Peptides against a protein of PDB entry 4N78. Designs and how they scored, part 55

Target 1, 186 residues: chain A of PDB entry 4N78
Amino acid sequence: HFQVICRLLGYQGIAVVMEELLKVVKSLLQGTILQYVKTLMEVMPKICRLPRHEYGSPGILEFFHHQLKDIVEYAELKTVCFQNLREVGNAILFCLLIEQSLSLEEVCDLLHAAPFQNILPRVHVKEGERLDAKMKRLESKYAPLHLVPLIERLGTPQQIAIAREGDLLTKERLCCGLSMFEVILT
Target 2, 155 residues: chain B of PDB entry 4N78
Amino acid sequence: MAELQMLLEEEIPGGRRALFDSYTNLERVADYCENNYIQSADKQRALEETKAYTTQSLASVAYLINTLANNVLQMLDIQASQLRRMESSINHISQTVDIHKEKVARREIGILTTNKNTSRTHKIIAPANLERPVRYIRKPIDYTILDDIGHGVKW

## One batch from the design tools (peptide; made by RFdiffusion4, then SolubleMPNN)

Design b1_p12_2_s1 (from b1_p12_2, 5 letters changed)
Fold by OpenDDE base, seed 4:
Structure b1_p12_2_s1 (fold): chain B 186 residues (1-186), chain C 155 residues (1-155), chain A 12 residues (1-12)
Amino acid sequence: as target 1 above (186 residues)
Amino acid sequence: as target 2 above (155 residues)
Amino acid sequence: RLEKRLEKLLEA
């Protein structure tokens, strides 16, 4: 689903969706969640020390349950605050999955374009083969597919310009060094 | 453009008219040959004359058809060339627009991106004092205390 | 003969 969404929306559509999601998240965080957090901080036990490990996991759990009983029983916390947190969580997950899907698409595009852009894969050298010879063979094999040099030789000035721009756009992808998700987390 | 126009408006219609006129003329020639053969005392001469007219007629028709066909082919070639040029122009414009749109889109999404930084995960600092192993006393865990947690039921 | 003559006409 996310792959299809990425393909359908493209960079522009993804940008719009991400911006709107960020607005929603911001609104939730600065609005309802902030208010509940402030309230919770006021009612939070002033002193809540870690119980001794001798109580074991169940005892520790009971301790915290007792300390936070009033908070846990607060109905609005479950219905409103936690719901808003879920919405935020869903938004974050959505962004993450979109970015991952987009990265996959970009990688695929890069891989498909590689032979046309003089980008050769890392060559595995088998025992007894010379790396240089294998690399030369690959270069010679794909040399006729190099798009920009081909168009520069045969094309009109306008075609050359388009080819160069297209080549650049093909090479420059977000997955090469950029992250949207990190921005969302900030 | 002038050549194509001449072909479309003058040469091809003219050739078609000529071919049509040749049909009517050939019918007259045929009638003449038939009557001449019937009326002539010298049938051999009449036959030879008919053969001559037939040969001439065939040659004429062949010429007309050839000329017309060549003109049509030329017309089609010119049109094909024009279409190819138009297609090339349209493709160029389309590509230019697409590149521009892509650049705009990339700028927009780029605003939402930052460089991938490996965030230093906080090193889990081991507690300085290893707590003495306390004998584990197994207490039954009551899981019912969690029954009301996490169902996210909107009331 | 006719074919040859026609061919010549077509080539002209």
Scores: peptide ipSAE 0.005, ipTM 0.742, DockQ to the pose 0.002
Fold by OpenDDE base, seed 5:
Structure b1_p12_2_s1 (fold): chain B 186 residues (1-186), chain C 155 residues (1-155), chain A 12 residues (1-12)
Amino acid sequence: as target 1 above (186 residues)
Amino acid sequence: as target 2 above (155 residues)
Amino acid sequence: RLEKRLEKLLEA
């Protein structure tokens, strides 16, 4: 689903969605969540000491339940605050998955373009074969597919300009060194 | 451009008119041949004359059709060339617009990105002094202490 | 004419 979304929206659509999600997250954090956190801090027990381990797990649980009874019984915390936190979590997860999906699409594009851009993978050399000879053979094999040099030789000046720009845009992808998710976490 | 205009305005209409005139003339020739055959005492001669006129008429029509057809074909070739040039221009514009849109889109998404922090693979510097692995004798946690705690099914 | 207009838009 996320791959399809990435293909449908493209860079522009993804940018718009991410910006709107950031606004929503900011609104949730600075609005409702902040208000509830402030309220919770006010009602939080000032002194909450760890009970002795001798009381066992049930006794410790009862102790904390008693100390936090007012917080646990606060109905709005469960229905509103936790829901908003869930929404924030979902938004973060959405951004992560979109970025991952976009990166996959970009890698695929780079791989598909590679033969046309004189980007050849390092070939596994079997024992006894010279790497240089094999690479030269591959270069010669794919030389006719080099799009920019081909258009420079056969195309109009306008076509050459477009080909060069297209080549640059194809090579420069977000996955090469940029992260959106890091910005969101910030 | 001048050639196409000449074909459209003069040569092709002229050829069509010539064919129409030829049709009218052929009708007159046919009438003549029929009357000549009926009135002639020498039917064989009249027939031969009709054959000659028929051959001449067919040749004339064939020539007119061929000339007109060639002119139409030439016109179509010129128009096809013009359409190809127009298509090329449209494609160039389309590609330019697409590239521009892509650049704008990339700028927009770029604002939402930062450089990937390549986690410097901390070279796990193997500590020089391999502290002798103190054999962590895991005393088995006796979980039987938990057997009496909870509503679990007593096996 | 369209190409010139597009060039102007790209330079803007």
Scores: peptide ipSAE 0.013, ipTM 0.751, DockQ to the pose 0.003
Fold by OpenDDE base, seed 3:
Structure b1_p12_2_s1 (fold): chain B 186 residues (1-186), chain C 155 residues (1-155), chain A 12 residues (1-12)
Amino acid sequence: as target 1 above (186 residues)
Amino acid sequence: as target 2 above (155 residues)
Amino acid sequence: RLEKRLEKLLEA
């Protein structure tokens, strides 16, 4: 699903969605969540001492349950605050998954473009074969597929310009060094 | 443009008219040959003359058709070339617009990105022994192995 | 048409 979304929206659509999600998250955090957190901080016990271990795990649990009774019984916490936190969490996860899906798509594009851009894979050398000879053979095999040099030789000036720009756009991808998710977490 | 115009306005219409005129002339020749054969005392000579006219008429029509056909083909080639030029121009504009849109889109999304702190992850030193690409044999994952792990209801 | 006419002429 996320792959399809990435393909459908493209860079521009993804940017718009991410910006809107950030606005929503900001609104939730600074609005409802902040208000509930403030309220919770006010009702939190000022002094919560660790009970003695002698009470055992059940006794300790009961102690904390009693101390937090007002918080646990606050119905709006579950229905409103936790729901908003879920929404924020879902937004973050959405952003993460979109970035991952986009990165995969970009990598695939780079791999598909590689033969046309004189990017050759590392060749496995069998015992006794010279790496240089194999690489030279591979280079010779794919030399006719080099798009930019081919167009520079045979194309019009306009075609050459477009080919160069297209080549650059193909090479420059977000996955090569950029992260959106880190920005979202900040 | 001048050549195409000449073909469309002069050569092709002229060729069509010539064919039409040829039809009329052929009818006259046929009538002549028929009358000549009926009136001639030497029927053999009249027949030979008719054969000669028939051959000449066929050659003439063939020439006219060939000329017209060549002119039509030439016209179509010129038109095809014009269409190709137009297509090329449209494609160029389309590509330019697409590239521009892509650049704009990339700028927009770029604002939402930061440089990946490539922690100096230790250069994964490619193992000296490039493992032979083991042919990935997709073994079906046997999920039954997990049946004994966890609080799953053993039916 | 000419051939048909010629054929008719030859038959006649």
Scores: peptide ipSAE 0.012, ipTM 0.731, DockQ to the pose 0.001
Fold by OpenDDE base, seed 2:
Structure b1_p12_2_s1 (fold): chain B 186 residues (1-186), chain C 155 residues (1-155), chain A 12 residues (1-12)
Amino acid sequence: as target 1 above (186 residues)
Amino acid sequence: as target 2 above (155 residues)
Amino acid sequence: RLEKRLEKLLEA
């Protein structure tokens, strides 16, 4: 699903969605969540000592339940605060998954474009073969597929300009060095 | 452009008219040949004359058809070339627009990105010695280790 | 048509 969303929205659509999500998250964090956190801090027991181990696990649980009774019974915590936290969590996960999906798509595009851009994979060298010789053979094999040099030789000035720009845009992808998710975490 | 116009307005219509006129002329020639054969005392001579007119007429029609066909083909070639040029122009414009849109989109999404902290994660140099997968030996959890942590009963 | 007419003339 996320892959399809990435394909449908493209860079522009993803940007718009991400911006709106960030606004929503900011609103939730600075608004409702902050208010509840402040309230919770006020009602939090000032002194919460560890009960004696002699009470056993059930007794310890009851102790904490009793101390936190006012917090647990705060109905709005469950219905509003936790819901808002869930929304924030979902937004974060959405952003993460979108970025991952986009990265995969970009990598795929880069791989498909590679033969046309003189980007050659490292060839496995069998014992006794020179890597350089294999690479040269590979370069020679794919040389006719290099799009920009081909168009520079055969194309019009306008076509050359477009080819160069297209080549640059193909090479420059977000996955090469940029992260959206890091911005979201910040 | 001038050549195409000449073909469309003058040469092709003219060729069509010439073929039509040729039809009328051929009918007249046929009538003449028939009458000449009937009236001639020397039928063999009349027949030879008819053969000559027939050959000439066929050659003339063939020439007219060939000329017209060539003109039509030339017209089509010119039109095809014009269409190709138009297509090329449209494609160029389309590509330019797409590139521009892409650049705008990239700027927009770029605002939402930061440089990946390539933490130089030390190349996990695979230890040269592949540590043999240490067989997971289930060591019993010694819970006595926790006896000293907290209010545990010192025995 | 001319050929047919000629053929008729030759047959005649």
Scores: peptide ipSAE 0.013, ipTM 0.743, DockQ to the pose 0.001

Design b1_p12_2_s2 (from b1_p12_2, 6 letters changed)
Fold by OpenDDE base, seed 4:
Structure b1_p12_2_s2 (fold): chain B 186 residues (1-186), chain C 155 residues (1-155), chain A 12 residues (1-12)
Amino acid sequence: as target 1 above (186 residues)
Amino acid sequence: as target 2 above (155 residues)
Amino acid sequence: RLEKRKEILEEL
């Protein structure tokens, strides 16, 4: 599903969706969640010391449950705050999955374009084969497919310009060094 | 453009008219040859004249058809060339627009991106000596070792 | 006859 979404939206559509999601997340965080967190901080026990280990796990749990009873029983926390946090979480996950899907599509595009851009795959040399010979063979095999040099030789000046720009756009992908998800986390 | 216009407006219509006129003239020649043959005392001479007219008529028609055909072919070649130029122009515009759209889209999404913190994961330098894969001998996990650590409910 | 022949040939 995310792959299809990425294909349908493209860079522009993804950007718009991400921007809107960021707005929603920001509104949730700065609005309702912040308000509830502030309220929770006010009612939070100022001194919550770790009980002695001698009370065992059940006793420790009961202690914390008692100390946090008012917070746990706060109905709006479960219904509103946790729901908003879930929405934020879903938005973050959505962004992550979109980025991952986009990265996969970009990698596929790069791989498909590689033969046309003089990008040779890493050659696995079997035992006994010379790496240089294999590389030379690959270079010779794909040399006629180099798009920019081909168009520079046969094309009009306008076609050459377009080919160069297209080549650059093809090479420069987000997956090469950019992350959207990191921006979302900041 | 002038050549194409001349072909479309003058040469091809002119050639078609000439061919049509030739048809009418051929009918007249046929009538003449028939009458000449009937009226002539020398049938052999009349026949030879008819043969001469037939040959000339066929040659004329063949010439007219050939000229017309060549003009039509030339017209089609010019039109094909024009279409190719137009196609090239359209493709150029389309590609330019697509590149522009892509650049805009990339700027928009670029605002939402930051450089990947490539944690320099230490190049796992493959140790030169491939330690022989120690055959993972699945030793049964003796869970009894953990019996002494936790308050396990001794059933 | 020759004139008609010439005329017909000129028209072809």
Scores: peptide ipSAE 0.017, ipTM 0.744, DockQ to the pose 0.001
Fold by OpenDDE base, seed 5:
Structure b1_p12_2_s2 (fold): chain B 186 residues (1-186), chain C 155 residues (1-155), chain A 12 residues (1-12)
Amino acid sequence: as target 1 above (186 residues)
Amino acid sequence: as target 2 above (155 residues)
Amino acid sequence: RLEKRKEILEEL
């Protein structure tokens, strides 16, 4: 699903969606969540000491349940605050999954373009074969597929310009050095 | 441009008119041949004359059709060439617009990106002083101490 | 009449 969304929206659509999600997250954090957190801080026990281990796990749980009873019984916390936190979490996860899906799409595009851009994979050398000879054979095999040099020889000036720009755009991808998710976490 | 105009305005219409005139003339020739055959005392001669006129008429019509067909083909070739040039121009414009749109889109998404912090894998610098491996004597954790703690199934 | 018909055929 996320791959299809990435293909459908493209860079422009993804940018718009990410910007709107950031606005929503900001609104949730600075609005409802902040208000509830402030209220919770006021109601929070001022002194909550760790019970002695001698009370065992059930006793420790009962202790904390008693200390936090007023907070746990606050119905709006569960229905509103936790729901907003879920929405924020879902937004973050959405951004992560979109970036991952976009990166996969970009890598796929790079791999498909590679033979046309004189980007050859490192060939596995079997025992006894010279790496240099194998690479030269591959270069010779794919030389006719080099799009930009081919168009530079046969194309019009306009076609050459378009080919060069297209080649540059094909080579430059976000996955090569940029992260959206790091910005979202910031 | 001048050649196409000449074909469209003069040569092809002229050829069509010539064919139409030829049709009218052929009807007249046919009428003549029929009347001549009926009136002639020498029917064999009249037949041979009709045959000659028929052959000549067919040759003339064939020539007119061939000329017209060639002119139409030439016209179509010129028009096809013009359409190809127009298509090429439209394609160039379309590609230029697409590249521009892509650049704009990339700038917009680029604002939402930062450089990937490649965590330099800290070279695990082997500590110079190999502290003598203190023989970790694994005291077996006696988990039986936990057997009485919990609502689990009493075996 | 025959000459005119021949002329028409020659123009064809």
Scores: peptide ipSAE 0.018, ipTM 0.742, DockQ to the pose 0.001
Fold by OpenDDE base, seed 2:
Structure b1_p12_2_s2 (fold): chain B 186 residues (1-186), chain C 155 residues (1-155), chain A 12 residues (1-12)
Amino acid sequence: as target 1 above (186 residues)
Amino acid sequence: as target 2 above (155 residues)
Amino acid sequence: RLEKRKEILEEL
């Protein structure tokens, strides 16, 4: 699903969705969640000492239940605060999954473009083959596929300009060094 | 442009008219040959003249058809070339627009990105010496070590 | 950026 969403939205669509999600998250964090956290801090017992172990697990549980009774009975905590936290969590997960899906798509694009951009994969050298000879053979094999040099030789000035720009855009992908998710976490 | 216009307005219509006129002329020639054969005392000579006219007429028609066909082919080639040029121009414009849109989109999403702190994950340089997998000897967890930690019952 | 791209491609 996320892969399909990435394909449908593209960079622009993803940017718009991410911006809106950030606004929503900011609104939730600075609004309702902050208010509930402040309220919870006020209601939180100022002194909550660990009860003696002699009371056993049930007694300790009852102790904490009693100390936190006001918090547990706060109905709005379950209905509003937890829901808002779920929404924030879902937004974070959504952003993460979108970035991962986008990264996968970009990697695939980079891999598909690599032969046309003079980017050769590391060649597994079988025992007895010279790495240099194999690399030269591969370079020679793929040399005719180098798009920019080919167009520079055969194309019009306009085609050359387009090819260079296209090549640059193909090389410069977000997955190469940029993270959206890190921005969301800050 | 001038050549295409000349082909469309003058040469091709002219060739079509010439073929039509040729049809009419051929009919007249046929009538002449028939009458000449009937009226001539020397039928062999009349037949030879008819053969000559037939050959000439066929050659003339063949020439007219060939000329017209060549003009039509030339017209089509010129039009095809014009269409290819227009297609190329449209494609260039389309590509330019797409590149521009992509650049804009990338700027927009770029604002929402930060540099990946590539923590230099130390390339786990596989130690050159594959440390022999130290046989995981399950040492029994001595829980007595925890006896001094917390409020556990000292036995 | 190019080095990172190469690294990504090498890891794949």
Scores: peptide ipSAE 0.009, ipTM 0.747, DockQ to the pose 0.006
Fold by OpenDDE base, seed 1:
Structure b1_p12_2_s2 (fold): chain B 186 residues (1-186), chain C 155 residues (1-155), chain A 12 residues (1-12)
Amino acid sequence: as target 1 above (186 residues)
Amino acid sequence: as target 2 above (155 residues)
Amino acid sequence: RLEKRKEILEEL
């Protein structure tokens, strides 16, 4: 699904969606969640001393449960605050999955373009074969597919300009060095 | 452009007019040949003359048709070439626009990106022994195990 | 007659 979404939206659509999601997340965090957190902080026991270890883990748990009873019983916390947190979480996950899917699409594009851009895969060298000789053969084999040099030789100045620009755009992808998700986490 | 205009405005219409005029002339030639045959004492000579006129007339018409046809074909070729050039121009514009849109889109999404900190992730050396996936047995968390771990004041 | 013939042929 995310792959399809990435294909449909493209860079621009993804950017718009991500921006809107960030706005939503910001709104949730600075609005409802912040308010609930403030309220919770106000209701939090001012003095929460560790009970004696003699009560054991169950007793300690009961102690804290009792101290936090008012918070736990706050029904709106569970229904509204946790729901908002889920929405934030879902938004984050959505962003992550979109970025991952986009990266996959970009990698595919790069791989498809590679033969036309003089990007050759590292060839597995069998025992006894020289890597250099094999690479030269590959280079020679794919040389006619080099789009930019081909157009530079045969094309009009306008076509050459477009080809160069297109080549650059094809080579430069987000997956090569950029992360959207890191921005979201920040 | 000048050649196409000449073909459209002068050569082709002129050729059509020439064919029309030829039709009228052929009718006159036919009438002449008929009358000449009737009036001539030497019928064989008149017939041979008629054959000559017929051959000449056919050749003339064939020439006119061929010329006109060639002009029409030439016109169509020029128009086809113009259309191809126009198509090429439109394609170039379209590509330019697409590239521009792509650049804009990339800038927009780029604002939402930061450089990947390639933290030199330590090569996670895969442990040599793939531990068999231990079936996750949900053991109830015995919290009492932690009772001895902590800064609790032992009374 | 010959002149008329020539004229007709020249017009063709």
Scores: peptide ipSAE 0.017, ipTM 0.741, DockQ to the pose 0.001; fails the geometry check

